# Peptides against a protein of PDB entry 6UG1: the designs that were tried, part 235

Target 1, 304 residues: chain A of PDB entry 6UG1
Amino acid sequence: SNEERKRRKYFHMLYLVCLMVHGFIRNEWINSKRLSRKLSNLVPEKVFELLHPQKDEELPLRSTRKLLDGLKKCMELWQKHWKITKKYDNVGLYMRTWKEIEMSANNKRKFKTLKRSDFLRAVSKGHGDPDISVQGFVAMLRACNVNARLIMSCQPPDFTNMKIDTSLNGNNAYKDMVKYPIFWCEVWDKFSKKWITVDPVNLKTIEQVRLHSKLAPKGVACCERNMLRYVIAYDRKYGCRDVTRRYAQWMNSKVRKRRITKDDFGEKWFRKVITALHHRKRTKIDDYEDQYFFQRDESEGIPD
Target 2, 301 residues: chain A of PDB entry 6UG1 as posed
Amino acid sequence: SNEERKRRKYFHMLYLVCLMVHGFIRNEWINSKRLSRKLSNLVPEKVFELLHPQKDEELPLRSTRKLLDGLKKCMELWQKHWKITKKYDNEGLYMRTWKEIEMSANNKRKFKTLKRSDFLRAVSKGHGDPDISVQGFVAMLRACNVNARLIMSCQPPDFTNMKIDTSLNAYKDMVKYPIFWCEVWDKFSKKWITVDPVNLKTIEQVRLHSKLAPKGVACCERNMLRYVIAYDRKYGCRDVTRRYAQWMNSKVRKRRITKDDFGEKWFRKVITALHHRKRTKIDDYEDQYFFRRDESEGIPD

## One batch from the design tools (peptide; made by RFdiffusion4, then SolubleMPNN)

Design b2_p27_6_s1 (from b2_p27_6, 13 letters changed)
Fold by OpenDDE base, seed 4:
Structure b2_p27_6_s1 (fold): chain B 304 residues (1-304), chain A 27 residues (1-27)
Amino acid sequence: as target 1 above (304 residues)
Amino acid sequence: DFKKKIEKYGLEIVLHELEVQYNESLK
């Protein structure tokens, strides 16, 4: 019905705000001074120097290569630190079906609230789920004075899916779900004036995204619980930005149709949510990023 | 305020509250 469509759209909006606020809170927690001191000790001086190369005036690419090598070594150090990767409880922060939402009200689930103290202890010990691990990696880079962002791919229920039965049956459902990450890192390259994508946990990859990302879900089974729609960046100064355009090849033709921002009301509402979570002034880094997004929109063109 | 609720109870409890309210609105 038209009413059910409105109800699912409204629920999607509330769910999206909760996910975005969760990302903001985790970004506050990883700025812990106590955690920063502990995690800085994981990075040897030689690796710190690679993270902070001098500018090569003749060939800026040499400086970028040093930064990339430093980030690779940081991923290796992080793997040595991280002792226990826990599975997600149920589906974690991956997308639920409408049937799962309808059935969840009847299940008295024992929710275990992870407090800030428990999170800081988990990161310090190297014990937790993949999301805690990625968040801890961002904290380690920030402890080394690297301009690292926490990235979250928000997975609210698909309000464009009006099917009644959306049950996902399959023996490999968890493996297909976790094939692509929900959280990752971006690092500012001051030499190339671009964000470097870092997945330290799932794909264990470093990428300079041009047109395509390895982190963008591909295939039907992977896209059932992980739809690239709302990729939100949280920086060390409590900035909040929509960076979906970087990771979406087909932003205009495909991704926009599945976002709340498909209409003017949804666009205005989503901008208000971003503004409420953005706690810093605009910088020249934001100008370079917006210019990159503009060029990507022009290069994609208008969908037919 | 979703921030205060999520900080106090955690995300999963707040999402469950929304799921309950959604299912009540279906009746």
Scores: peptide ipSAE 0.573, ipTM 0.948, DockQ to the pose 0.792
Fold by OpenDDE base, seed 1:
Structure b2_p27_6_s1 (fold): chain B 304 residues (1-304), chain A 27 residues (1-27)
Amino acid sequence: as target 1 above (304 residues)
Amino acid sequence: DFKKKIEKYGLEIVLHELEVQYNESLK
């Protein structure tokens, strides 16, 4: 019905706000001074120097290469630090089906609330789910004075799916779900004036995204619980930005149709949510990023 | 409001409350 469509849209909006606020809280937690001091000790001086290369005036690309090498070594150091990767409880922060939501009300699940102290301990010991691991990696880079963002791919229920029975085929559902990450890192390259994408945990890759990312879910089974729709960036100064355009090859033709921002009301609402979570002044980094997003929008063109 | 609730109770509890409210709205 039209009413059910309205209810699903409203539920999607509330769920999205909760996810975005969760990302904000985790971004506050990874700014812990105590955690920073502990994680800085994981990075040797030689790796720290690679993270902070001098500007090569003749070939700025040499400075970017040093930074990329430093980030690669940081991923290797992080893998040595991380001892236990826990599976997600249920589906973690991956997308739930409408059937799972309708059935969830009856399940008195004992929710284990992870407090800030528990999170800091988990990161410090190297024990936790992949999301905690990525968040800890961002904390380590920030401890080394790197301008690293926490990236979250928010997975609210698909309000465009009006089917009741999305029977997810059970057997490989977890493997297909976790094939692509929900959380990753971006690092500012001051030499190229671009964000570098870093997945330290899942794909263990570093990318300079041009047109597409390896982190964008591909294939029907992977997209059932991970739809690239709302990629939110949280920086060390409590900035909040929609960076979906970086990772969406087909923003205008495909992704926009699955977002709340498909209509003017949803766009205005979503901008208010971003603004409420954005606690810093605009910077030249934001100008370079917006210019890149503009160029990416023009290069995609208007969907036929 | 959501920030305080998520900080106090955790995300999963807040999402579950939304799921309960959604299911009540279907009756």
Scores: peptide ipSAE 0.575, ipTM 0.949, DockQ to the pose 0.794
Fold by OpenDDE base, seed 5:
Structure b2_p27_6_s1 (fold): chain B 304 residues (1-304), chain A 27 residues (1-27)
Amino acid sequence: as target 1 above (304 residues)
Amino acid sequence: DFKKKIEKYGLEIVLHELEVQYNESLK
């Protein structure tokens, strides 16, 4: 019905705000000074130097290569630190179906609230789910004075899916679900004036995204619970930015149709949510990023 | 304030409350 469509859209909006606020809170937690001191000790001086290369005036790409090597070594150090990767409880922060939402009301689930203290202990011990691991990796880079962002791919239920019975096939569902990350890292490259994408946990990859990312879900089964729609960046200064354009090859033709921002009301609403979560002044880094997004929008063109 | 609720109760509880409210709105 039209009412059901309105209810699903409204629920999607509320769910999206909760996810975005969760990302904000986790971004506050990873700024812990106590955690920072512990995690900085994981990074040897030689790796710290690679994270902070001098500017090569002849070939700035050499400086970027040092940074990339430093980030690779940080991923290796992080893998050594991380002792226990827990499976997600149920689907974690991956996308739920409408049927799962309708059935969830009847289930008295025992929720284990992860407090800030528990999170900090989990990261410090190297015990937790992949999301906690990525968040801890961002904390380690920030402890090394790297301009690292926490990236969250928000997975609210698909308000454009009006089918009741999306029975996801059970057996491979978890493997397909976790094939692509929900959380990852971005690092500012001051030499190339670009964000470097880092997935330290899932794909264990570093990329300089041009047109497409390896982190963008591909294939029907992977997209069932991980639909690239809202990629939100949280920086060390409590900036909040929509970075979906980086990871979306087809932002205008495909991704926009699945976002609340498909209409003017949704665009205005989503901008208000971003603004409410953005607690810093604009910087030249934001200008370079917006210029990149503009160029990517022009290069995609208007969908025919 | 979703921030205060999520900080106090955690995301999963807040999402569950929303799921309950959604299902109540279906009745």
Scores: peptide ipSAE 0.571, ipTM 0.947, DockQ to the pose 0.799
Fold by OpenDDE base, seed 2:
Structure b2_p27_6_s1 (fold): chain B 304 residues (1-304), chain A 27 residues (1-27)
Amino acid sequence: as target 1 above (304 residues)
Amino acid sequence: DFKKKIEKYGLEIVLHELEVQYNESLK
């Protein structure tokens, strides 16, 4: 019904705010001074130097290559630190179906709330789920004074799906679900004036996204619980930005239709949510990023 | 305030409260 569509849209909005606030809180936790002191000791001086290369005035690309090598070594160091990767409880922060939401009310599940102290201990020991691991990696880079953002792909229920959800085929569902990450890292390259994408845990990849990202879910089974719709960036200064345009090849033609921002009301509402979570002044980095997003919109074109 | 609730109770509990409220609104 039209009423059910309104209810699902409203629920999607509330769920999205909760996810975005969760990302904000995790971003506050990874700024812990106690954690920073512990994680900085994981990075040898030689790797720190690679993370902070001098500007090569002759060939700025040499400086970018040093930074990329430093980030690669940081991923290797992080893998050595991280001893136990736990599976997600149920689906973690991947997308639930409407049927799962309708059935969840009947199940008095014991929720295990991870407190800030438990999170800091988990990261320090190298024991936790992939999301905690990525968040800890961002904390390590920040401990080395790298301008690293926490990235979250928010997975609220699909308010555009009005079908009665058929049971997802059970056996390979977890493997297909975790094929692509929900959390990753971005690092500012001051030489190229671009964000470098880093997945330290899932795909273990570093990329300079131009048109396509390896982190964008591909295939029906992977997209069932991971729809690229709301990629939110949280920086060390409590900035919050929508960076979906970087990872979405087809922002205008496909992704926008699955977002709350498909209409003017949703766009205005979502902008208010971003503004409420954005606790810093604008910088030249934001100008370069907005220019890149503009160029990506022009290159995609307006869908006919 | 969702921030205060999530900080106090955790995300999973807050999402479950929303799921319960959603299902009550269907009845």
Scores: peptide ipSAE 0.574, ipTM 0.948, DockQ to the pose 0.796

Design b2_p27_6_s2 (from b2_p27_6, 11 letters changed)
Fold by OpenDDE base, seed 5:
Structure b2_p27_6_s2 (fold): chain B 304 residues (1-304), chain A 27 residues (1-27)
Amino acid sequence: as target 1 above (304 residues)
Amino acid sequence: DLKEKIEKYGLEIVLHELEVEYLESLK
């Protein structure tokens, strides 16, 4: 019905705000000074120096290569630190079906609230789910004075899916779900004036995204619970930015149709949510990023 | 405040409340 479409759209909006606020809270927690002091000790001086290369005036790419090598070594150090990767409880922060929502609403579940103290202990011990691990990796880079962002791919229920039964039955459902991350890292490259994408936990990859990212879900089964729609960046200064354009090849033709921002009301609403979560002044880094997004929009064109 | 609610109770509880409210809105 038209009413059901309105209800699903409204629920999607509320769910999206809760996810975005959760990302904000985790971004605050990883700024813990106590955690920072502990995680900085994981990074030896030689790796710290690679993270902070001098500017090569002859070939700025040499400086970028040092930073990339430093980030690779940080990923290796992080893998040594992380002792226990827990499976997600149920689907974690991956996308639920509408049927799963209705079924979940009827079930009185005992939820274990992860408090800030528990999170800090989990990161410090190297025990937790992949999301906690990524968040801890961002904390380690920030402890090394790297301009690292926490990235969250928000997975609210698909309000464009009007099917009642969307049961995802399959023996590999969990494997397909976790094939691509929900959380990752971005690092500012001051030499190339670009964000470097880092997945330290899932794909264990570093990318300089041009047109395509390896972190963008591919294939039907992977896209069922991980639909690239809302990629939100949280920086060390409590900036909040929509960076979906980086990871979406087909932002205008495909991704926009599945976002609340498909209409003017949704665009205005989503901008208000981003603004409410953005607690810093604009910087030249934001200008370079916006210029990159503009060039990507022009290069994609308007879908016919 | 939604932030305070999520910090106090955790995201999963807050999402479950929204799921309950959604289901009630279907009745």
Scores: peptide ipSAE 0.698, ipTM 0.968, DockQ to the pose 0.810
Fold by OpenDDE base, seed 4:
Parts: structure tokens; sequence; C-alpha cells
Structure b2_p27_6_s2 (fold): chain B 304 residues (1-304), chain A 27 residues (1-27)
């Protein structure tokens, strides 16, 4: 019905806010001074120097290559630090079906609340789920004075899916689900004036996104629980930005239709949520990023 | 505050409350 569509849209909005606030909280936790001191000791001086190359005035690309090499070595160091990758409990922060939501509402579950102290201990020991691992990696880069963002692909239930029964096939569901990450990192390249994408845990890749990302889910099975719709960036200064445009090849033609921002009401509402989570002044980095997003919108064109 | 609630109780509890409220709104 139209009422059910309105209810699902409203639930999607509330769920999305909760996810975005969770990302904000995790971004605060990874700014822990105690954690920073501990994680900085994982990075030897030679790797620190690669993370902070001098500007090559003749060929800025040489400086970017040093930064990329430093980030690669940081990923290798992080893999040595991380001892135990736990599986997600159930589906973690991947997308639930409407049926799973209704079933979950009826189930009295014992939830294990991960407190800030438990998170900091988990990161420090190298024991946790992939999300904790990525968050800890961002903390390590921040401890080395790198301008690293925590990226979260928010997976609220699909309010455009009006099917009643969306039973997902069980056995391969976890492998397909975790094929693409929910959390990753971005690092500011001051030389190229671009964000570098870093997945330290899942694909173990560094990418300079141009038109598409390797982190964008592809294939029906992978998209069942991971739809690229709301990629939110949390920086070290408590900035919050929608960076979905970077990762969405088809933002205008495909992704927008699955977002709350498909209409003016949803756009205004979502902008209010972003503004409420954005605790810093605008910077020239934001100008370069917005210029990049503008160029990406122009190059995609308006879908016919 | 939603932030304080999520920080205190965890995201999963807060999402479960929303799931319950949603299911009740369907009745």
Amino acid sequence: as target 1 above (304 residues)
Amino acid sequence: DLKEKIEKYGLEIVLHELEVEYLESLK
C-alpha cells in the first residue's frame, strides 16, 4: 500500500540516522589519545617518512608514490598487528531484509554492547570483527598525523523493495555479504589534491578512484546485503560528508533512486542529518572534493 | 539524545527498539 511505502521510508530514515550516529561515535573512539600513542609505536620511522614525503615540485606524482608506498607498508604492519578477525554476529551492519526486521522485532535477543573501553582494548590487542579492524587502522594512520577518514557504507533496509518475502539463500550468503566492505579508509593526498581509498582488511587494496571503485558492490548476490547508497566520511576533526559520488559510477541513473534524497523532502532532511554530524568549519579540502564531485556529475550526465 | 543512547546501550539495542516500534505500527 501507499501507507506501507510511507512506513518503510520512515523506518529507513530512522535506521539511517542510527547508522550515521554509530559511525560518528566510532570516529570519536578512534581519536583516543591513549590508543593513538600505542598505535604510533607500530609504525617505524622509515614508514612515517614515507607517509610524510616532501613535495616534489618537478613531479608531484613522486610524492604521491611515496605516500602510496607508506600506506601499503601500513597495511602490512596492520596485518601483523591484527591477530584475530572475528566473523560478524549474524549480518553485522549489512542490509537486512524486511522479513528479517519483522522476525528480529519478535525475537528477544541478548545483545552484547561493545563499550568504548572494550573497543579500545580490542583494537589494542588486534582482536575483533573487520569493522573494528578498519577503525583501528584509521586510528593508526591518525596517530601518524595522516589525514585519514573513516568511511562507512550505511545499509538501511531498502525502502524501494516492496516485496514481502525476500528470503536470502543461506549457505553462501555470508561469503557474498562480506565480499565488499562496509567500512574502509580514505587518506588525503595533498600532492594530487584527492582522497586515496584504502581497504586494509577486506580487499587489502589502495585505490585512486577515478570513475569507479573496486569497493563498489557488483553482482546480484553481493548487492542483496550491500547496496552502495550512503557512503559517509568521518574525518579526524569530526567532519561528516556524503562521499557516495566517489564510489557510485551511476549516481544519477541508479543510486539516487534508492536513496532518501530522491525527492526534495528527503534531500533537505538528509542535509540536516549531515549538518548535525558535521562539527568543523569548511576547508579547501572540501572545495577540492566538491569540485571533483561536480565534475563527476557533469561527466555522468542526466539520465534519460 | 540518540548519540548518548547508542553510546550507552549500543547500536544493536537501539535498532531493535526501532524494529519493535515498526512491527507495532504494522498491527
Scores: peptide ipSAE 0.700, ipTM 0.968, DockQ to the pose 0.821
Fold by OpenDDE base, seed 1:
Structure b2_p27_6_s2 (fold): chain B 304 residues (1-304), chain A 27 residues (1-27)
Amino acid sequence: as target 1 above (304 residues)
Amino acid sequence: DLKEKIEKYGLEIVLHELEVEYLESLK
């Protein structure tokens, strides 16, 4: 019905705000001074120097290459630090079906609340789920004075899916779900004036995204629980930005249709949510990023 | 506020409350 469509849209909005606030909270937790002091000790001086290369005036690309090498070594150091990767409880922060929502509403589960102290302990010991691991990696880079963002791909229920029975009965459902991350890192390259994408845990990749990312889910089974719609960036100065345009090859043709921002009301609402979570002044980094997003929008064109 | 609620109770509890409210709205 039209009423059910309105209810699902409203629920999607509330769920999305909760996810975005969760990302904000995790971004505050990874700014812990106590955690920073512990994680900085994981990075040798030689790796720190690679993270902070001098500007090569002749060939700025040499400075970017040093930074990329430093980030690669940081991923290796992080893998050595991380001892236990826990499976997600149920589906973690991956997308639930409408049937799973209706069923979970009836299920009085004992929820395990991860407090800030528990999170800091988990990161410090190297024991936790993949999300905690990625968040800890961002904390380590921030401890080394790297301008690293926490990235979250928010997975609210699909308000465009009006099917009642979306039974995801696949034996490999968990494998397909975790094939692509929902949390990753971005690092500012001051030499190229671009964000570098870093997935330290799942795909273990470093990318300079041009037109597409390896982190963008591909294939029907992977997209059932991980739909690229709301990629939110949280920086060390409590900035919050929608960076979906970076990772969406088909923002205008495909992704926009599945976002709350498909209409003017949803766009205005979503901008208010971003603004409420954005606690810093605009910088030249934001100007370079917006210019890149503009160029990506022009290059995609308007879908026919 | 919503932030304090998520910090205190955790995201899963807050999402479950929304799921209950959603299910009640279907009756």
Scores: peptide ipSAE 0.698, ipTM 0.968, DockQ to the pose 0.815
Fold by OpenDDE base, seed 2:
Structure b2_p27_6_s2 (fold): chain B 304 residues (1-304), chain A 27 residues (1-27)
Amino acid sequence: as target 1 above (304 residues)
Amino acid sequence: DLKEKIEKYGLEIVLHELEVEYLESLK
C-alpha cells in the first residue's frame, strides 16, 4: 500500500540515522589517545618515513608512490597485529530484509553491547570482527599522523523493495555477504590532491579510484545485503561527508533511485543529518573532493 | 540524545527498539 511505502521509508530514515551515528561514535573511539600510543609502536620509523614523504618538486608521483608503499607496509603490519578475525554476529551491519526485521522484532534476543573499553581492548589485542579491524587500522594510521578517514557503507533496509522477501535460504549467503566490506579507509594524498581508498582487511587492496572501485558490490548475491547507497566518511577532526559519488559508477542512473535523496524532502533531510554530524570547518581538501565529485557527475551525464 | 543512547545501550538494542516500533505500527 501507499501507507506501507511511507512506513518503510520512515523506518529506513531512522535506521540510516542510527547507522550514521554509530559510525560517528566509532570514529570518536578510534581517536583514543591511549590506543594511539599503543598503535604507533606497531609502525617502524622506515614505514613512518614512507607515510610522510618529502614533496618531490620534479615528479610529485614519486611522493605518491612512497605513500602507497608505506600504506602497503601498514596493511602487512596490521595483518601481523590482528590475531583473531571473528565472524559477524548474524549479518553484522549488512542489510536486513523486511521479513528479517519483522521476525527480529518478535524475537526477545539478548544483545551483546560492545562498550568503548571493550572496543579499545579488542583493537589493542587484535581480536574482533572485520569492522573492528578496519576501525583499528584507521586508528593506527591516525597514530602515525596520517590523514586517514573511516568509511562506512550504511545498509538500511531497502525502502524501494515492496516485495515479500522469499529467497535468502542459500548456504553461501554469508560468503557472498562478506565478499565486499562495509567499513574501509581513505587516506589523503597531499601530492595528487586525491583520496586513496584502502581496504586493509577484506580485499586487502589500495586504489586510486577514478571511475570504478573494486569495493563496489557486483552481482545479485553480493548486492542482496550490500547495496552501495550511503558511503559516509568520518575524518580525524569529526568531519562527516557523503562520498558515495566516488564509489558509485552509476550515481544518477541507478544509485539515486535507491536513496532517500531521490526527492527534495529526502535530500533536505539527509543534508540536515550530515550537517548535524559534521563538526569541523570546511578545508581545501573538501574543495578538491567536491571538484572531483562534480567532474564525476558531468562524466556520467544525465540518464536518458 | 540518540548518540548517548547508542553509546550507552549499543546500536543493536537501539535498532531492535526501532524494529519493535515498526512492527507495532503494522498492527
Scores: peptide ipSAE 0.698, ipTM 0.968, DockQ to the pose 0.838

